# Ledger of designs, part 143: peptides against a protein of PDB entry 4Z63

Target 1, 334 residues: chain A of PDB entry 4Z63
Amino acid sequence: LCLGMNDLTGNIPEDLFHLKRLNLLGIQENRLSGSLSREIRNLSSLVRLDVSWNLFSGEIPDVFDELPQLKFFLGQTNGFIGGIPKSLANSPSLNLLNLRNNSLSGRLMLNCTAMIALNSLDLGTNRFNGRLPENLPDCKRLKNVNLARNTFHGQVPESFKNFESLSYFSLSNSSLANISSALGILQHCKNLTTLVLTLNFHGEALPDDSSLHFEKLKVLVVANCRLTGSMPRWLSSSNELQLLDLSWNRLTGAIPSWIGDFKALFYLDLSNNSFTGEIPKSLTKLESLTSRNISVNEPSPDFPFFMKRNESARALQYNQIFGFPPTIELGHNN

## One batch from the design tools (peptide; made by RFdiffusion4, then SolubleMPNN)

Design b2_p18_3_s1 (from b2_p18_3, 6 letters changed)
Fold by OpenDDE base, seed 3:
Structure b2_p18_3_s1 (fold): chain B 334 residues (1-334), chain A 18 residues (1-18)
Amino acid sequence: as target 1 above (334 residues)
Amino acid sequence: SYITTVEEPVDLEAAAAK
């Protein structure tokens, strides 16, 4: 049943929950309000539930043990409060959980040993607090993780050295500290291709440790952190780099010539720093900017990106990395 | 400009009042 993108108001009719053979319920992009009914438990054949972009409030009902076929739960952009229900946090069937842009709170807890099918987790823009869950690497299929705009104080857990499934990771604006530790840990994530750390590590030094190595890194965004230091030498070994944003920091020194050696680099933003010297001539040799055949069919994070002109500006949404225009931005340097 | 993954929260109360 697909009723998305209407002006539906009020509650879901109770009789809808009698549809025991229903595999897909999509009621997204409406004005549905009140609590999400516990009677969703009666939809025992449900594979996909999309209640996103509504006015739902209250706690998410703890009925997911009665939904053994549920693979996709989308509840982004609602007023949900409380935590992740225990049955949801233990779901063996769930592949994708998207609860971004809610008011969920408390400590983030998932039983990753039970969540054997979880591959995508989006909990960005909530009110979770405490530390990052150390057991996330136990979610052996978890590839996509957005935890941006929560209050995860402290450091990236040491256990994330073992996060082999992790490919796309966003922690933007999560009150993280110790960028040196974070990068030192995350370099062990052999499948990590996208790393977004914007609005963290306030005023720290970007590490220039030559021992750091991100073999498969395609997207690195560490913007608006007021980071000090220079362009990190370790980044030169990330031969697959496609997008680099280090804008709105306090980085100094020269822009190194090896920036032009990245064959796939199509987006570079180093603006609003304190870089000095000449623009490397090697930037004029970036193959991705000269070639007409950029492969558009690469895997992308499930979470959206946003481009902000400044902190007060309305963000432009980009759902795919290749949605960004080919860019070299070096403005507002010394 | 800078890239982020931070979605601005939707004020649902304000949205419901319109």
Scores: peptide ipSAE 0.462, ipTM 0.811, DockQ to the pose 0.800
Fold by OpenDDE base, seed 5:
Structure b2_p18_3_s1 (fold): chain B 334 residues (1-334), chain A 18 residues (1-18)
Amino acid sequence: as target 1 above (334 residues)
Amino acid sequence: SYITTVEEPVDLEAAAAK
């Protein structure tokens, strides 16, 4: 049953929960309000539940033990409060959990040993507090993780050295500290292709440790951190780099010539830093900007990107990395 | 400009008022 993108109001009719054969319930992008009914438990055949973009409130019901076929739960952009229900945090069937842009709070706890199918987790823009859950690497299929805009004070856990499934990771604006430790840990994530760390590590030094290596890194965004230092030499070994945003930092020194050696680099933003010297001639030879054949069909994160022109401007949403225009921004350097 | 993954919180009250 797909009733998304309407002007539906009120609550879900109780009789809808008698549909025991229902595999898909999509009621997203409406004005549905009140609590999400516990009677969802009666939808024992449910594979996909999409209640996103509504006015739902209260706690998410702890009924997911009665939904053994549920693979997709989309509840983003609601007023949900409380934590992740225990049955949801233990779901062996769940592939994707999206609860972004809610009011969920407390410690983030997932039973990753039980969540054997979880491949995508979006909990961005919530009120989770405490530390990043150390057991996330135990979610052996977890590829996509957005935890942006929570209050995960402290450091990236050491256990994330073992996060082999991790490919796409966003921690933007999550009150993280110690960028040196974070990068030192995350370099061990052999499948990591996208790393977004914007609005963390305020005023720290960007490490220039030649021992750091991100072999498969395609997207690095560490913007608006007020980071000090220079262009990191370790980044020159990330030969697959496609997008680099280090804008709105306090980086100094020259832009190195190796920045033009990235064959796939189509988006470079080094603006609003303190870089000096000449523009490397190698940037004029970026093959990605001169050749028409950028392979547009690469795997992308499940979480959207946002381009902010300034702190007050409405962000432009980009659902795909290749939605960004080919860009070289070197403006506002002194 | 800079890239982030932080969505602006949808003012649910404002969305309901439209």
Scores: peptide ipSAE 0.456, ipTM 0.816, DockQ to the pose 0.870; fails the geometry check
Fold by OpenDDE base, seed 1:
Structure b2_p18_3_s1 (fold): chain B 334 residues (1-334), chain A 18 residues (1-18)
Amino acid sequence: as target 1 above (334 residues)
Amino acid sequence: SYITTVEEPVDLEAAAAK
């Protein structure tokens, strides 16, 4: 049943939950309000539940043990409060959980040993606090993780060295500290292609450790951290780099010539730093900017990107990395 | 400009009023 993208108001009629053979319930992009009914438990055949973009409030009901076929739960952009219910945090069937842009709070806890099918987790823009869950690497299929705009004090857990499934990771604006430790840990994530760390590590030094290596890194965004240091030499070994944003930092020194050796680099933002010297001539030879064929068919993160012009401006949303225009931004390096 | 993955909270009350 798909009732999305309407002007439906009120609560879900209880009689809807008598549809025991229903595999898909989509009621997204409406004005549905009140609590999400516990009677969802009656939808025992449910594979996909989309309640996103509504006015739902209260706690998410702890009924997911009665939904053994549920693979997709989409609840983004609601007013949900409380934590992730225990049955949801233990769901063996769940592939995708999207609860971004809610008011969920408390310590983030998932039973990753039980969540054997979880491949995408979006909890961005919530009120989770405490530390990053050390057991996330136990979610052996977890590829896409957005935890942006939560209050995860401290460092990236050492256990994330074992996060082999991790491909796309967003931690923007999560009060993280120790960028040296974070990068030292995350370099062990052999499948990591996208790393977004914007608005963390406030005023720290960007490490220039030649021992750091990100083999498959395509997207690196570490903007608006007030980072000190220079362009990190270890980044030159990330031959697949497509997008680099280190803007709004305090980086100094020259822009190195190796920045133009990235064959796939189509987006470079080094603006609002303190770089000096000449613009590398190698930037004029970037193959990705001279050739029209950027491969649009590459896997991308499930979480959206946002381009902020300033702190007060409404961000432009980009659902795919290749939605960004080919860019070289070196402005405001005074 | 800078890239982030931080979604601005949708004012649900304002969204309901439109």
Scores: peptide ipSAE 0.480, ipTM 0.825, DockQ to the pose 0.907
Fold by OpenDDE base, seed 4:
Structure b2_p18_3_s1 (fold): chain B 334 residues (1-334), chain A 18 residues (1-18)
Amino acid sequence: as target 1 above (334 residues)
Amino acid sequence: SYITTVEEPVDLEAAAAK
């Protein structure tokens, strides 16, 4: 049953939960309000539940043990409160969980040992607090993780060096500290292609350790951290780099010539730093900007990107990395 | 400009009041 993208109001009729053969319930992009009914447990054949972009409130019902076929739960952009229900946090069938942009709170806990099918997790823009869950790497298929805009004080857990499945990781504005430790850990994520760390590590030094290596890194965003230091030499070994944003930091020194050697680099923002010297001539030879149509069909993160002009400006949403225009921003350097 | 993955919270109260 697909009723998305309407102006439906009120709550879900209780009789809808009698549809025991229902595989897909999509009621997204409406004005549905109230609590999500516990009677959803009666939808025993449910594979996909999309309740996103509504006015749902209250706690998410703890009935996911009665939904053994559920692979997709989309609840982003609602008013859900409380934690992730225990049955949801233990779901062996769930492939994708999206609860972005809610009011979920407390300590984030997932039973990753039970969640054997989880490949995408989006919990961005919630009210989770405490530390990053150390057991996330136990989610052996977890590829896409957005935990942005939560309050995960402290450091990236050391256990994340074993996060082999991790490909896309967003931790923007999550009160993280110790960028040196974070990068030192995350470099071990051999499948990591996208790393977004904007609005963390305030005033720390960007490490220039030649021992750091991100083999498959395509997207690095570490903007608006007030980071000190220079362009990190370790980044020059990330030959697949497509997008680099280090804007709104306090980086100094020259822009190195190797920045123009990235054949796939189509988006570069080094603006609002303290870089000095000349613009590298190698930037004029970026193949991606001269001749090469970057394949639009490359896998992207499941979470959206946002471009902010400033802290007070409304963000522009980009659902795909290749949605960004080819860009070289070097402005506001002195 | 800078890139982030932070979505601005939808003011659901304001949306409900509309």
Scores: peptide ipSAE 0.451, ipTM 0.815, DockQ to the pose 0.781

Design b2_p18_3_s2 (from b2_p18_3, 6 letters changed)
Fold by OpenDDE base, seed 3:
Structure b2_p18_3_s2 (fold): chain B 334 residues (1-334), chain A 18 residues (1-18)
Amino acid sequence: as target 1 above (334 residues)
Amino acid sequence: SYITTVEEPVDLEAAAAA
């Protein structure tokens, strides 16, 4: 049943929960309000539940033990409060959980040993607090993780050295500290292709440790951190780099010539830093900007990106990395 | 400009009143 993108108001009719053979319920992009009914437990054949972009409030009902076939739960952009219900945090069937842009709070706890099918987790823009869950690497299929705009004070857990499944990771604006430790840990994530760390590590030094290596890194965004230091030499070994945003920092020194050696680099933003010297001539030879053969069909993070002109500006949403225009931005440097 | 993954929260109360 697909009733998305309407002006439906009120609650879900109770009779809808009699549809025991229903595999897909999509009621997204409406004005549905109140609590999400516990009676969703009666939808025992449910594979996909999309309640996103509504006015739902209250706690998410703890009924997911009665939904053994549920693979997709989308509840982004609602007023949900409380935590992730225990049955959801233990769901062996769930592949994708998207609860971004809610008011969920408390400690983030997932039973990753039980969540054997979880591959995508989006909990961005919530009110989770405490530390990052150390057991996330136990989610052996977890590839996509957005935890942006939560209050995960402290450092990236040491356990994330073992996060082999991790491909796309966003921790933007999560009150993280110690960028040196974070990068030192995350370099061990062999499948990591996208790393977004914007609005963290305020005023720290970007490490220039030649021992750091991100073999498969395609997208690195560490913007608006007030980072000091220079362009990190370790980044030159990330031969697959496609997008680099280090804008709105306090980086100094020259832009190194090796920045033009990235064959796939189509988006470069180094603006609003304190870089000096000449623009490397190698930037004029970037193959991705000279050739039209960029494969648009590469896997992308499930979480959206947002481009902000400034802190007060409305963000422009990009759903895919290749949605960004080919860009070289070097403005507002010395 | 800078890239982020931070979605601005939708004020659901304001959206419901509009």
Scores: peptide ipSAE 0.460, ipTM 0.809, DockQ to the pose 0.812
Fold by OpenDDE base, seed 5:
Structure b2_p18_3_s2 (fold): chain B 334 residues (1-334), chain A 18 residues (1-18)
Amino acid sequence: as target 1 above (334 residues)
Amino acid sequence: SYITTVEEPVDLEAAAAA
């Protein structure tokens, strides 16, 4: 049953929960309000539940033990409060959980040992507090993780050295500290291709440790952190780099010539720093900007990106990395 | 400009009134 993208109001009719053969319920992008009914438990054949972009409130019902076939739960952009229900945090069937842009709170706890199918987790823009869950690497299929805009005070857990499934990771604006530790840990994530750390590590030094290595890194965004230091030499070994945003920091020194050696680099933002010297001539030879035919059908993160022009402007949403225009931004340097 | 993954909170009350 697909009723998304309408002007539906009120609650879900109770009789809808008698549809025991229903595999897909999509009611996204409406004005549905009230609590999400516990009677969802009666939809025992449900594979996909999309209630996103509504006015739902209250706690998410703890009924996911009665939904053994549920693979996709999308509840982003609602007024949900409380925590992740225990049955949801233990779901062996769930592949994707998206609860971004809610009012969920408390400590983030998932039973990753039970969540054997979880591959995508989006909990961005919630009120989770405490520390990042140390057991996330136990979610052996977890590839996509967005935890942006929560209050995860502290450091990236040491256990994330073992996060082999991790490919796409966003922690933007999550009150993280110790960028040196974070990068030192995350370099061990052999499948990590996208790393977004914007609005963390305020005023720290960007490490220039030649021992750091991100072999498969394609997207690095560490913007608006007020980071000190220079262009990190370790980044020169990330030969697959496609997008680099280090804008709105306090980085100094020259832009190194090796920045033009990245064959796939199509987006570079080093603006609003304190870089000095000449523009590297190698930037004029970026193959990605001169050749028309980079057919980039590459996997992208499940979470959206946002380009903020200024603090007051509405952010432009980009659902894919390749939605960004080819860019070299070096403005507002010294 | 800078890239982030932070979605601006949707004012659900404003969205309901629109």
Scores: peptide ipSAE 0.462, ipTM 0.814, DockQ to the pose 0.868; fails the geometry check
Fold by OpenDDE base, seed 4:
Order: C-alpha cells, then sequence, then structure tokens
Structure b2_p18_3_s2 (fold): chain B 334 residues (1-334), chain A 18 residues (1-18)
C-alpha cells in the first residue's frame, strides 16, 4: 500500500493493521501525526515500512520482534523521541534503518550480533549522546553509516579498526576529538570509500603521517574544523580520490603538485585556508575535468550530502556524489 | 562553501502550523 506524497492528516486508521498480507506500507510525505501505533505488529508480512516525512511523535513502538520479514524501516524526518526500541535494535531481518532527522535521544545501542542483515544505518540529526557504539563493527554487513549531528563526545572507538564492512561513513558535527586517532583507526577500514568528518576536531592538527593509508578512499570531506597543518602527504596514495573538501580550515603551506595526479578527482575545495605559493600547474591536467566520462554509475552513500555557502546559509542537498558539479575552489587563501 | 552531511532540522512545528 503506497499512500506517500499526499496531504493525509491524522493517524493511520486502525483497520489498516488488519492487512496481515501487506508487504509494503508507504505513507511517507504526508501530515500524519500522533504516535506510531503499536498495532503495526499485526502487519506480520511487512517487508518495507516507510513513514518518513510526517509529523509522528512519541516513542517508536517496541514491536519489531513481531515483524520477522521487515527489511526496510524508513522513519526519517519525524518527531520521534526516546531510543531505538529493543526489538528494532535486535532485528535479524532489518537491512536498512533510516531514522535521520528525529529527536531520538540517549545512548545509541544496537545489538550488532543479532542485526546480521543490517547494511545501512542512518541516524543523522538526532539527539543521541555519549560515545560512539564500540560494537558497530560487529554488524558484519554494515556498509553505510550516517551518525552526523549527534553528540558523540570523545574519540572514534579502537574497535573500528575491525570495521571491514564499512564503506560510507559520516560523522559530521558529532563533537568528535582527536583526528589523528580517528584517521589512524579508520585507515584500517579497507572498504572505506567515503569519509565525512566536517565540523569536528576543532582546532586540531591534521596529521601528516606518511604511514597513514586509505586504499579505496574516493571521497574525503574534513571541512570547517579549523584544522592546522599542511596538505597531508598520506593522501597522495589514495589514487581513487574523486572528491576532496578541506575548506574552512587553517591549513598552511603550498598546495602540492601531486593533487593534479588524481585521475578521478573532479571536485576539489581548499578554499578558506591559509595556503601559500603558486597554484600547481598539474591541476590544469586533471583528466576528470577534461573528459565527460565520470562514471555516474558508481555506488553512492545512502545518506545525502549538503553544501553550505556559510554557517547561516541554507544547505543545498546532493543525493549523489556525482551530483556535485566539477569544481576547483581555491579562494580565500591568505 | 563546505560540504557536510548535517541535515538542517525540519521545523516540524512550523510544518504543522502551515
Amino acid sequence: as target 1 above (334 residues)
Amino acid sequence: SYITTVEEPVDLEAAAAA
């Protein structure tokens, strides 16, 4: 049943929960309000539940143990409060959980040993606090993780060295500290292709440790951190780099010539730093900017990106990395 | 400009009042 993108108001009619053979319920992009009924438990054949972009409030009901076939739960952009229900945090069937842009709070806890099918997790823009869950690497299929705009004080857990499934990771504006430790840990994530760390590590030094290596890194965004240091030499070994944003930092020194050796680099923002010297001539030889054939068919993160002109500006949403225009921004280096 | 993955909160109160 698909009722999305309407002006439906009120709550879900109770009689809808008698549809025991229902595999898909999509009621997204409406004005549905009140609590999400616990009677969703009666939808025992449910594979996909999309309640996103509504006015739902209260706690998410703890009934997911009665939904053994549920693979997709989309609840982003609601007023949900409380934590992730225990039955949801233990769901063996769930592949994708999206609860971005809610008011969920407390410590983030998932039983990753039970969540054997979880491959995508979006909990960005919530009120989770405490530390990053150390057991996230136990979610053996977890590829896509957005935890941006939560209050995860402290460091990236050491356990994330074992996060082999991790490919797309966003931690923007999550009160993280110790960028050297974070990068030192995350370099062990051999499948990591996208790393977004914007608005963390305030005033720290960007490590220039030549021992750091991100083998498959395609997208690195570490913007607006007030980072000190220079262009990191270790990044030169990330031959698959497509997008680099280090803007709004305090980086100094020259822009190195190796920045033009990235064959796939189509987006470069080094603006609002303190870089000096000449613009590398190698930037004029970026193959990605001379050829139209950027492979648009590459896997992208499930979470959206946002481009902000400044802290007060409304963000532009980009659902795919290749949605970014080919860009070289070197402005405002003094 | 800078890239982030931080979604601006939808003002649900404003959306409910509209």
Scores: peptide ipSAE 0.465, ipTM 0.814, DockQ to the pose 0.830
Fold by OpenDDE base, seed 1:
Structure b2_p18_3_s2 (fold): chain B 334 residues (1-334), chain A 18 residues (1-18)
Amino acid sequence: as target 1 above (334 residues)
Amino acid sequence: SYITTVEEPVDLEAAAAA
């Protein structure tokens, strides 16, 4: 049943929950309000539930043990409060959980040993607090993780050295500390292609440790952290780099010539730093900017990106990395 | 400008009024 993108109001009719053979319920992008009914438990054949972009409130019902076939739960952009219900945090069938842009709170706890199918987790823009869950690497299929705009005090857990499934990781504005430790840990994530750390590590030094290596890194965004230091030499070994944003930091020194050696680099923002010297001539030879053949068909994160121009302006949403225009931004390096 | 993955909270009341 697909009723998305309408002007439906009120609550879900109770009789809808008698549809025991229903595999897909999509009621997204409406004005549905009230609590999400516990009676969703009666939808025992449900594979996909999309209630996103509504006015739902209250706690998410703890009925996911009665939904053994549920693979997709999309509840982003609602007013949900409380935590992730225990049955959801233990779901062996769930592949994708998107509860971004809600009011969920408390400690983030997932039983990753039970969540054997979880491959995408989006909990960005919630009110989770405490530390990053140390057991996230136990979610052996977890590839896409957005935890942006939560209050995860402290450091990236040491256990994330074993996060082999991790490909796309967003932690923007999550009150993280110790960038040296974070990078030192995350370099062990062999499948990590996208790393977004914007608005963390406030005033720390960007490590220039030659022992750091991110082999598969395509997208690195560490903007608006007030980071000190210089362009990190370890980044020169990330030969697949496509997008680099280190803007709005306090980075100094020269822009190194190796920045133009990235064959796939189509987006570079080093603006609003304190870089000095000349613009590297190698930037004029970036193959990605001279040849129109950007492979648009590469896998991308499930979470959106946002370009924030001003604090007061609505950020422009980009659903894919290749949605960004080819850019070299070196402005405001005074 | 800078890139982030932080979505600005949708004002649900404003979205309902639109």
Scores: peptide ipSAE 0.498, ipTM 0.832, DockQ to the pose 0.896; fails the geometry check

